Peptides against a protein of PDB entry 6MBK. Designs and how they scored, part 168

Target 1, 240 residues: chain A of PDB entry 6MBK
Amino acid sequence: GFEMVNFKEEGFGLRATRDIKAEELFLWVPRKLLMTVESAKNSVLGPLYSQDRILQAMGNIALAFHLLCERASPNSFWQPYIQTLPSEYDTPLYFEEDEVRYLQSTQAIHDVFSQYKNTARQYAYFYKVIQTHPHANKLPLKDSFTYEDYRWAVSSVMTRQNQIPTEDGSRVTLALIPLWDMCNHTNGLITTGYNLEDDRCECVALQDFRAGEQIYIFYGTRSNAEFVIHSGFFFDNNSH

## One batch from the design tools (peptide; made by RFdiffusion4, then SolubleMPNN)

Design b2_p19_8_s1 (from b2_p19_8, 7 letters changed)
Fold by OpenDDE base, seed 2:
Structure b2_p19_8_s1 (fold): chain B 240 residues (1-240), chain A 19 residues (1-19)
Amino acid sequence: as target 1 above (240 residues)
Amino acid sequence: MPLFPIELDFTPVTFPEDL
């Protein structure tokens, strides 16, 4: 087993409660526990999703709104997960003026400005949608949709979204993976995949961990969005 | 000198004008 712990220097992470051996399947997250585009469609957001072309075209934005709706819902199944998310991020959307001024001398400035502009435009669009669209009236964020909310949700999804297969395995979709995404990073090999037969994300131990040690995983050099599908099944063809 | 993240992890954006 494992437990969530707040480590002094690394923030929240997972700690082993027993000895875990290398290559042991120690963590799995079934689809029903994931926040996905499909769960967004099946939530209070569903009616709006069915009529908004941007939500339909951009699964990441659908996840962002799903996250906001669930955060605003006291009885949400995902409240325990949402409460573990950072309140702020080190993403460009949170950069201070001095940080932006410094970046003006770097190649990153164009991407930063693009992200600012795109996020602001998306917010303005959806603010209008939420205020005017009939299917937005029942959203828990109807009267409390701020740019700060949107910035947080976008940053949460940006840093935590993963590609996973659809239930039938015919396509890919986007998902936030609770518990698994709390593992801090270390150098090594990819040890996470999606098991379609059991319909779950699976993670095997990169190394031996003793009881009381922090559990680390390697996310690779790819973005989180590409990680699960790109990894496919476990490194070393582990069957579980 | 402060260090800032230079790697941007964002997905493509779509605007109403492009739909």
Scores: peptide ipSAE 0.032, ipTM 0.608, DockQ to the pose 0.098
Fold by OpenDDE base, seed 3:
Order: C-alpha cells, then structure tokens, then sequence
Structure b2_p19_8_s1 (fold): chain B 240 residues (1-240), chain A 19 residues (1-19)
C-alpha cells in the first residue's frame, strides 16, 4: 500500500508502505469516488445544471461549482479530499500586479488578460444566477459566494481536471481524481489509464519503489485534463 | 505538484448577451 506524507521539500505526496514493483497496479479509484460532471448533475447542483446553459456547455465550470457546493457541505463525501487541496495556486488568477507587469512584455499577457476577463464575467453571471434563480436557493453557497471562492474553484479544476470516458465509453467527460492527484511528478512514461470493464482509474508503478520511498508518477507533457484519455492508456486494451 | 498548465480554455463562454 501507500500513505499520505508531508515531504519537507515537495509538500504532500504518497509514500510506499511496502515494496512495489514496476508495472504493479498499486492505486485504483472507482468512478463512484470521482468528482465528475455526472456527480455534479446528480448533486444539489443538478436542478440548476438542468436549467443553466453555461453549466451544461462547460463541464469545467460545472466541476468548479460542484467543488464549491461540496466544500460548503459539512457532510460531503469529498470533504477529506477537498481539505487536501491547496488554499491558493500559482495560476495567472493569483498573479500579483508586478507579475502581470512582467508578463506585459511577453505573448502570454493576452492569455492572462483573457483568463481574468472571462473569470470575472463568469463570476458576475453566476453571482446573479445564485441570487435570482429558484433552483439556486438550496445551494449551500447561496449566502457565501465570493470571487475568491470562484477563483479558487476554477484554479482547482484547471490544475486537476482529467478527461475520462463516460460509463458506456461512447464519450469523454471531466473528472477530479482523489488520492491519485496527490502523487508528485517525475520524468518517465504515462502509467495511468481508465479501466472501463472495472469502471475505475488505474495507476501502475513507473518503477520499483521500496517501502518508505516516495511514489512518483509521470503526468506527461500534456495537461492533466488530457492525461487519462490521450495517453492511449485505456487499460482495457493494454494487455501489456 | 507540478501543475501542468491545463490551459483550460475557459474562453469559449458564450454569454447570453454574446449570443
């Protein structure tokens, strides 16, 4: 097995509690434990989701609101996971004025300003929706929805969302993968995929790890969003 | 954790006023 440990230089990560061999399936996360667009639709957010076109069109925003609703719910199943998430991020939405000024000389400034503008507009839109929409009355965040809340949720989703198959495998959906997303990164090959037969995310060991060693995974050159699907690691077909 | 910049293009938000 493994355990969560706070490493002095790297922060939180996973440590092996036994010897793990290369290619050994050491970590799996069933669909029912994931935060997905589908779990958002099946939550207290579901009635609002069914009537808001932006939530329906943008699965990442649906996940952001799902994360906020579950964070505001003391009895949420995902409370232990949510408590492991950073309170702040090194994303453009958290950049100080001096950092933005430095970027003004780069091509990245247009993307940063676009992100700021879009996030602010989204917040303003959903603030109004939460205040006025009948189905928003039951949301636990109704009386506590700030820009800081939205910025945090958006940044959490941006940094941690993954593409996974739907239950029938016909489409892709978005998911946060608890426990798995605590593994720190190293160089190597992608060793995470989705097993449709067992309906779970699966992670095999990149290398041998001894008991007491930190477990590292390779997130790839792609964003976490594309990681599970675009790696070609649908474990259903990899007999290797 | 190295945050791979998922440029989640939050960009194509077609607001009702932009429709």
Amino acid sequence: as target 1 above (240 residues)
Amino acid sequence: MPLFPIELDFTPVTFPEDL
Scores: peptide ipSAE 0.026, ipTM 0.627, DockQ to the pose 0.083
Fold by OpenDDE base, seed 4:
Structure b2_p19_8_s1 (fold): chain B 240 residues (1-240), chain A 19 residues (1-19)
Amino acid sequence: as target 1 above (240 residues)
Amino acid sequence: MPLFPIELDFTPVTFPEDL
């Protein structure tokens, strides 16, 4: 019902290959296709994860390193997904001097400075870990772990991470959702949830789309989206 | 349309000394 297309100004997105009706379930992504904290633990990163308290405590950082490891792995299952990701982001970590100066007049400046400091500290910490920890020797990024790599991975996760249930539904974990996160954003209602019975992310159409039209979705707060667990779809009162 | 909403995000940081 859809195909990936590189649109001129929007970049990669999804295009309908047939008419899709509003509320139609047109897209689903099984857990096995997601990049999750669990898949990170089961990857080449697993041994280091099991020994590093920060990776264990911060699932978002685990996802960032998972993303870097898979990017550096030519045979990674996620290569087609990773290749669609932006090379740079309009996030604070990429702000130029003039952009930061503009933000000095806003309350956001404190968060920006904190993010710079925190990201730099994390990088310094993990640079040392990657250089010295025995379980880091097999990581594909061992000899090529730069701040630019880390900044990119962190920004990728910040803009694309989602909260999904664990397999047993007892807890919430973090995931990147291929295909789904390729949909470009529009204003509207949240039309994405997690179907725990079928163990998949599900997206229903926000509106009617004709064959050949780009499919847009509403992410809500995209930086850390929460999926509805067995509750259907909801309206985000604080839409962007 | 943009790929994702542009928002300022703050990610909490924890270090071993804070665990």
Scores: peptide ipSAE 0.031, ipTM 0.633, DockQ to the pose 0.125
Fold by OpenDDE base, seed 1:
Structure b2_p19_8_s1 (fold): chain B 240 residues (1-240), chain A 19 residues (1-19)
Amino acid sequence: as target 1 above (240 residues)
Amino acid sequence: MPLFPIELDFTPVTFPEDL
């Protein structure tokens, strides 16, 4: 029904290989294909996760390290997904000095500085952890963990993390959703949810797409997308 | 004035070294 394509101006995206009707379930991603806090715990990162209180408390950081570990693993299942991720992002962590100076005229400058400070402090902390903690010795990133690596992983998670239910549906957890997040954004309604019965993320078409057309979806608040567990589609506003 | 996109920040953490 679709194929991955590198579009000239928009980068990677999905293109319809057949006609897709509005509201048609054209894309689903089973839990086993997602990068989640749980998959991080079950990976080479697991032993360190079990002994680091920050990783345990902050699922987004756990995902960031999960990304870094898998990126550094040539045989990682998620290599095809990771290779589709941008190498750089249009996020504050990538702003140049002139862009930061421009933001000084806005109310956003304090949030940008806070983000810089927090990310730098996190990097410094985890650099020390990776160098000294016994359970870090077998991590594939042990000998290569730069601020640029961490900035990239943090930005990847920041822009792509989603809230999904746990397997038992009792709680929410964080996930990166391969293939689905390759769809480029358009204005519209959220058409993605999580089906607990089939244990998969499901996306229905926002509109009709003809064969050969790029498939667009609406992410809503991309950095904090909440999937509807029980009561229909909810729109959450990202904090600025 | 154009605004640059601002993404959700990672939650501030109190580091053990700061205690």
Scores: peptide ipSAE 0.039, ipTM 0.630, DockQ to the pose 0.073

Design b2_p19_8_s2 (from b2_p19_8, 8 letters changed)
Fold by OpenDDE base, seed 1:
Structure b2_p19_8_s2 (fold): chain B 240 residues (1-240), chain A 19 residues (1-19)
Amino acid sequence: as target 1 above (240 residues)
Amino acid sequence: MPLFPISLDFTPVTFPEDY
């Protein structure tokens, strides 16, 4: 077993409550607990999703809005998960002016500016949508949708989204994986996969952990991870 | 400064016409 713990330097993480052996299946997360594009479609966001071309075309934005809607919903099933998410991220959208100036000497500056511009444009677009679209009237975020909210949601999705199979295994979809993504990162091999037969994410221990030790996993680059159906994980080129 | 790699593109190809 394991328990959620707030570690002083690393924030929230998982701690072993018993000895866990390497390669032991210690953690699994059924599809019904995931925040997915499908769960977004089935939520209060569904009517708007069905009429907005960007939400339909961009699953990552759909997840961002799903996350915001659930955060704004006191009775959301995912409140315990959402409360574990960082309030800020080490992503370009959170860089201060001095950090951006420092990056001007790097090859990353173009991507940073592009990300700023794109995120700002999306916010402006969706702000208008939320204010004017009939299906936005009942969204819990309607009266509280700031750039900071959107920046947070985009950064949350950007850093935590995963590709998982659809229920029928015919396609891939995007998901946030509660509990699993609370494991802090260490160097190693990917030990997570998706089991379609049991319809769940599965994580096996990277190494032996003793009772009381923090459980670390390797989830690749801190970006979208792609689940290989029946084969574990492969590193998606974090390309576009 | 730690930089998170830019993951999936959050750039729409086109924005729909204003509602």
Scores: peptide ipSAE 0.086, ipTM 0.694, DockQ to the pose 0.075; fails the geometry check
Fold by OpenDDE base, seed 3:
Structure b2_p19_8_s2 (fold): chain B 240 residues (1-240), chain A 19 residues (1-19)
Amino acid sequence: as target 1 above (240 residues)
Amino acid sequence: MPLFPISLDFTPVTFPEDY
């Protein structure tokens, strides 16, 4: 009922190929198609994950390394998804000197510098781990792990990670949701949920969409400051 | 359970080198 389209002003998004009614389940993504902390543990990264305390404590970093390992794997199941991701982001990790100078007059500057410092420190740590740890020898990124690779993966995860339930529903984990995360944002209500009985992410239509119209979803209530720090943009229609 | 993108801070948990 939808197709991927490059819109002139908004970039890539989803377009309806038929009429979709409000509250209609038009998109679902089974757990097996998600990139999760669990899929990272079950991948080539698994042996290193089992011995590195930072990967174990920080699921977002585990997802970043999972994304890098799968990108470096020609036969990865997620290659079609990874190829749809931006090559660069407008997040603070990509800010030029003039953009940082502009932020020096804002309350966001402390968070921007903290993010930059933390990311650089994480890169330095994991560069050493990848070069020296026995379980890193089988990683496809061993001979190609740059700061540019790491900041891209961190920015990809920062802008696209979601909290989902574990298979047993007892706790929460982190996931990237292919295809669903291509929907552009509008104001409204959250219409995405996780169905544990069918073990899938489900998205229902926020409103009626006609064939040929772009499909929008609501990402949730966020401040403009949070969008700048985590997503790299201001939302003009954000009334808060 | 409703799903929404979560921007979790990449604030490091204590590095082993900090001990």
Scores: peptide ipSAE 0.066, ipTM 0.742, DockQ to the pose 0.245
Fold by OpenDDE base, seed 4:
Structure b2_p19_8_s2 (fold): chain B 240 residues (1-240), chain A 19 residues (1-19)
Amino acid sequence: as target 1 above (240 residues)
Amino acid sequence: MPLFPISLDFTPVTFPEDY
């Protein structure tokens, strides 16, 4: 019912190939297709993850490294997804000097500086880990881990990570949702949830879409989007 | 200029020393 299209100005998005009605389940993504903290643990990153306290404590960083490892792996299952990701982002880590200068007049500058500092410190830490830790020898990024790589991965995770239930539904974990996250956003109600019975993300149409129209969804704040586990769909107060 | 909201905490509590 949809196809991937490179739209002018908006980049990649989904276009309806048929009429889609409001509330129609038009898109679902099984857990096995997701990039999760669990898939990171089960990847080449797993041995290092098991030994590194930061990776264990910070699922978002684990996802960032998982993304980098898979990007550096030509045969990665997620290569088609990774190739659709932007090369640059509108995140503070990509701000030019003029943008930072503009923000100096605002309270946001403190958060920006904190983000710069934290990202730089993390990079320095993990650069050392990758160079010295025995389990890092298996990582495909060992000889090609740059700050630009890390900045990109962090920004990718910041803009695309989602909270989903663990497989047993007992806790929440973090995931990148291929295909679904290609939908460009609009204001409205969150129409994406996680179906534990079928172990998949499910997206219902926010509105009617005609064949040939771009499909838009509302996913709230993408940096930490929450999937609905038990209550269906809800209105995010941050949608205004 | 567009302002990108910062909602993600990437601050580690501690940085482990050498492995």
Scores: peptide ipSAE 0.069, ipTM 0.676, DockQ to the pose 0.056
Fold by OpenDDE base, seed 5:
Formats: structure tokens, C-alpha cells, sequence
Structure b2_p19_8_s2 (fold): chain B 240 residues (1-240), chain A 19 residues (1-19)
């Protein structure tokens, strides 16, 4: 019902290949296709994860390293997804001097500097870990781990991570949701939820889309998007 | 441009002296 397209002004997005009706479940992404903290633990990163307290305590950092490891792995299942990710972001970590100067007049400057400081410290810590820890030897990033890599991964996670339920529904975990997060944003209502019964992310159409039209969704706040486990994200007609 | 402040505040016990 849709295809990935590189739009001239908006970059990658989804285009309808058929007419899609409002409230139609047009997109679903099973858990097994998500990049999650759990998939990070089950990857080549797993042994290091099991011994590093920061990776264990900070799921977002674990997800960032998972993203880097998979990017560096030619045979990664997520290569097609990773290749669609921006090379740079409009996050504070990418702000130019003029943008930072502008922010100096605002209260946001403290948060920006905090992010820079924390990210730099994390990088320095993990650089040492990757160089010295026995379980880091098999990581594909062992010989190539730059601040730019880390900045990119952190920014990717910041802009795309979502809270989803764990498999048992008892807790929340962090996930990147391939394909779904390629939908460009429009104003509207949140139409994405997590179906625990089918163990998948589900997205219903915000409006009618004709064949050939770009499909837009409303993310709300994209950073750390919280999935409502319940049907409450769907329009009334789709609440099963 | 949108600002996405996310808390990444974690200070490990040990940091490398050389970056």
C-alpha cells in the first residue's frame, strides 16, 4: 500500500501506492523488526552490555551503540533502514556557531551545553571501554569509533526513539521503529499505537490518501514518543 | 529548528584522562 520515496524537499518519506482511507491500518511493524534495547542485548553488543553499567542503566545509549554496531555490520538486517537515516540532524549537537549564539540569549543554552558536555563525556568513556574491554574486541566499530559516529547515533536515537511495552507488557522499553519513522510529520492526532496481542506497532491513516500522495502522520513530540499501549491512539472506529 | 532536549545525564565513575 506504500513505498519509500525520496521527496525533493522533505527527504525520505512514504508514498501511497493505492488509495488509503482515514483510520485504515495501513502500516504495522512487528517487534522482531524493531531496534530495541532487547535486540541490542541479543546482538554482538550483548556481552559488553552485560558488563557495562552505563549501557545497562541507559537504554538510549544502548540503542545508540546498537545502531552503530548494526551500521558497521554489512550483513545487518537493519542496513536498509539505517541507510535511510539522515547523515546530520537539527539537534543541539549539530548546532552551528550562529545557532549557539542565538541560543545564548535564551534559557535553552544551558540544556545545549549540558548535552554537549554529557555527550562528550560519554564518548570519552566509551572510547576507553571499546579500546580496553575484552568484550569490545568483536564489535565492528572497534577500529572506528569517532565522536562524529557517537554524535550521529545519539542524535538518531534522540529524534527517533519511542517508548513501547516490553513483550510481557509489564514495563516500557526503547525502540526505533523502521519504516514507520520515515513518515513525515503533519499536524493532527496521534494515530500510532502498540498492539500487544499481535506484538506490533500499528499506524492508522490520519486522513484519506490517494495513490501517489505522500503519507503523513503526527508524531506529537518525536523525541521519546510514548506509545499508548491501549487503543486510545486510534480513532474511535478502530478501537478494538 | 526544533530543540529535542533529552536527559543524557550520567557521569561514570571513571573517565579517560586523554580523549
Amino acid sequence: as target 1 above (240 residues)
Amino acid sequence: MPLFPISLDFTPVTFPEDY
Scores: peptide ipSAE 0.045, ipTM 0.667, DockQ to the pose 0.051

Design b2_p19_8_s3 (from b2_p19_8, 7 letters changed)
Fold by OpenDDE base, seed 5:
Structure b2_p19_8_s3 (fold): chain B 240 residues (1-240), chain A 19 residues (1-19)
Amino acid sequence: as target 1 above (240 residues)
Amino acid sequence: MPLFPISLDFTPITFPDDL
């Protein structure tokens, strides 16, 4: 139904290999394929996670370290996904000096500085943890954990994390959703949800797509990385 | 891809002097 394509102007995206109709379920991603806080706990990071309060309290940081550990693991199941991620991001952590100077005239500068400060402190903390904690000895990143690595992982999580239900549906957890997050954004309605019965993320087509067309989705307003967990698919059926 | 900022705040931890 679709293929990964590197579009010259938009970077990686999904292209339809056949005609896809509006509201058609064209993409689903089972939980087992997601990078989640739970998969982080079940990975080589698990022993450290079980003993580090910050990893336990901050699922986004747990995902960042999970991403770094898997990136450093040649045999990781998620290698194909990780290779599709940008090497750099248009996030404040990547702003050049001139961009920061421009922001000095705005109220946003305080948020940028806060983000820099927090990220640097987190890095310093975890650098020490990785160097000294017994359970860190098994991490593939032990001898290669730089600020650039951490900045990249944090930015990857910031741009791609989603809130999904836990397996029992009782709580929310954080996830990166391979394949789905390759869809570039367009204006419209949210057409992605989580199917708890089938334990998968589901995406229906926002509109008709012809074979050869790029598939776009609407991410909506994702404050705090909120994903449509229990809300049904919103289709532009308001033409009635 | 859109930026969806997350809180990276955490309660400050007392670090050793050698950090």
Scores: peptide ipSAE 0.031, ipTM 0.655, DockQ to the pose 0.063
Fold by OpenDDE base, seed 1:
Structure b2_p19_8_s3 (fold): chain B 240 residues (1-240), chain A 19 residues (1-19)
Amino acid sequence: as target 1 above (240 residues)
Amino acid sequence: MPLFPISLDFTPITFPDDL
């Protein structure tokens, strides 16, 4: 077993409540608990999604709006998860002017500027959509949609979105994986995959953990992480 | 040089004509 703990230096993480052995399946998250493009389509956002070509074309933006709608909904199923998310991120969208100036000495500056520009344009577009589209009237964020809200949601999705299979395994979709994404990272092998038979994300222990120890996982580049479809325990050598 | 990882592209494919 495990429990959620707020660690002083690392923020929220998972702590073992018993001894866990290496390769033990200690954590699984059924599809019904995930925030996905499909759950966005099935939410209050669904009518707007069905009529907005950008939401349809960009699953990451659909997830961002799904996250914002659920955050603004006091009775949302995902409130416990959302409350564990950082209030700010170490992403370029949160850089101060001095940090951006420092980045001018790096090769990343053009990508940073592009991300700023794109995010600002997206916000302007969706602000107009939310103010004018008939299906936006029922959204809980209708009268509370700031750039700071959008920046937060975009950064949350950017840092936490994962690729998982659709229910039939024919395609991939995007998902936020509650509980699992609370594990802090360490170097190692990817030990997380998706079990289509049981329709759940599965995580096996990277190493032995004793009761009371923090559980770490390796998730590589967290956003756009592609999970291995498997019918059993696995270790992926994708250490990059 | 410090590399700040950018994990996802949020580039929209289209915008309204007035934007």
Scores: peptide ipSAE 0.027, ipTM 0.619, DockQ to the pose 0.061
Fold by OpenDDE base, seed 3:
Structure b2_p19_8_s3 (fold): chain B 240 residues (1-240), chain A 19 residues (1-19)
Amino acid sequence: as target 1 above (240 residues)
Amino acid sequence: MPLFPISLDFTPITFPDDL
């Protein structure tokens, strides 16, 4: 199996507790354990979702609000997962003035400013919705919805959202994948997929791992600029 | 068994162009 470990240089990750062979199915997560747009629709957020056009059009915002509602719910099934998430992020929404000035010399600056503007506009919109909409009265965040809350939820979703198939496989939807998203990144091939027959996310080992070694996965081919915009860092070994 | 690939979605949160 594997265990969650805090590595000195890389932060939290997964460590093998036994030898794992390349292409071995070592991790799977059933749909029922995922935070999805569908689970958001089936939650306390469902009534508001059914009447708000932005929540309906933007599954990532629906996930952000789902995450906030579940975080504010002491009895949420996802509390153990939510507690593993960072309390703050190194993403552009958290950048200090000097970090923004550094980015002014890069092509990423336009996208960073767009994120600031869009996030602020979204917050202002949903603050009014939460204060005035009848279906918002039952939300656990009704009296505790700050910009810091929204910024955190947006950054959490931005860094962790995945596309998965719907139950019938006819369309794609968005999901947060608990436990799997704790794996740190390396170069290679995508070894994660969705098995519709078993209705689960499946991850096979990229390479052989010995007991005690950190397990790495490949998130996909991304530019360093995209990593800055979406994850707040440069990856030196990133293959374009 | 059919396996659909999963990828991390780095799409920025923006308002839809039609809204």
Scores: peptide ipSAE 0.030, ipTM 0.670, DockQ to the pose 0.705
Fold by OpenDDE base, seed 4:
Parts: C-alpha cells; structure tokens; sequence
Structure b2_p19_8_s3 (fold): chain B 240 residues (1-240), chain A 19 residues (1-19)
C-alpha cells in the first residue's frame, strides 16, 4: 500500500501505491522490528547498561547509545533503517550562530542553551565511561565516539522516540519505530496506536490518500517552541 | 483489541538530579 520515497524538500517519506481511505489500517510495525530500551538491554550495550545508572534511568540515552552501537555494527538488523536516518538535523544541536541569534528573540533560547549544556555534559560523562568501563570495551563505538556521533544519536532519538507499552502492558517504554517514523508531519489527529494483542504499532490513515500521494501523519499537539527544540522546525499550520 | 495511543516523546535528555 505504500513505498519509501525520497521526496524533494521533505526528504524521505512514504508514498501511497494505491488509494488509501481515511481510518484504514495501512501500516503496522511489530515490536520485534522496533528499537527499544529492551532491545538495547539485550544488545551489546546490555552489560554496560546494567552497570550505568544514567543509562538505566534515561531510556532516551539508552536508545541513543543503542542507535550508535547498531550503526557501528555492519550486520545490524537495523542497518536499512539507520541508513534512512538523516546524517544531520535541523535541531538546536546543529544550529549555527545565526540560528542561535534568531532564537534569542524567542522563548526557546533558554531551553536550547540548556540542551547544549546537557548534551555536552552527557557526552563528557559517557566518553569517560566508554574509555574506562570494562563493559564498554566490547562496544563497536569504543574507538569512535565523538561529540558528533552523540549529537547525531541524541537528535535522532529526540525527533523520533515514541512511548509504547511494555510487552506486558504494565508500563511504558521508549521506542524508535522504523518505517512508520518516515511519515512526514501534517496537522490533524493522532492516528497511531499500539495493539498489545498483536504486539504491534498500528497506523490508520489520517485522510484519504490517492495512489502516488505522500502519506502524512500527525505527531501530536506541540508548541512551535517544542517543535524547534525537539524536531527542528516551525510548522506553519500548527494550531497549538 | 486494546489500542494504546503512541505519541512522540519530546522529553529532553538531561542528567537526573540525583545522579
């Protein structure tokens, strides 16, 4: 019902290969295909995860390191997904001086500076951990862990992480959702959920799409400041 | 079929205050 396409201006997205009706379940992604905190724990990162309090406390950082480890692993199951991720982002961590100056006139500036500071501190911390911790020796990123790597991973997670239920449904956890997260944003209603019975993410069409049209989804109601901080853009039709 | 909403988590990556 859809295909991955590199659209002009928008980058990668999904295009309908047939007519899709509003509310039609056109896309689902089983848990086994997701990059989750749990999959991070079960990966080469697992031993370090079990020993590092920050990785344990912050699932988003765990996902960032999981993403880096898988990127550095040629045989990773997620290589096809990772190859679709942007190499750079329009998020604050990538802002040039002029972009930061522009934000000085906005309410987002303090959050941007906080994000810079926190990300730098995290990198410094984990650089030391990776260099000194015994369980880090086997990580494929041990000899290749730059701030640019960390910035990329953090930005990838920041823009793409989702809350999903744990397998038993007792808690929520964090996940990157391959293929689904390639849908570009539009205004509307959230049409994605998680089906615990089938253990999969499910997306229904926000509207009718004709064959050949790009499929858009709504990420949720966010302020422009939140979109800038976490997604790197202002959405003109953002009603929030 | 229990369906739980999925939302993007925009929680910033920060050090926990207790760590």
Amino acid sequence: as target 1 above (240 residues)
Amino acid sequence: MPLFPISLDFTPITFPDDL
Scores: peptide ipSAE 0.028, ipTM 0.666, DockQ to the pose 0.739

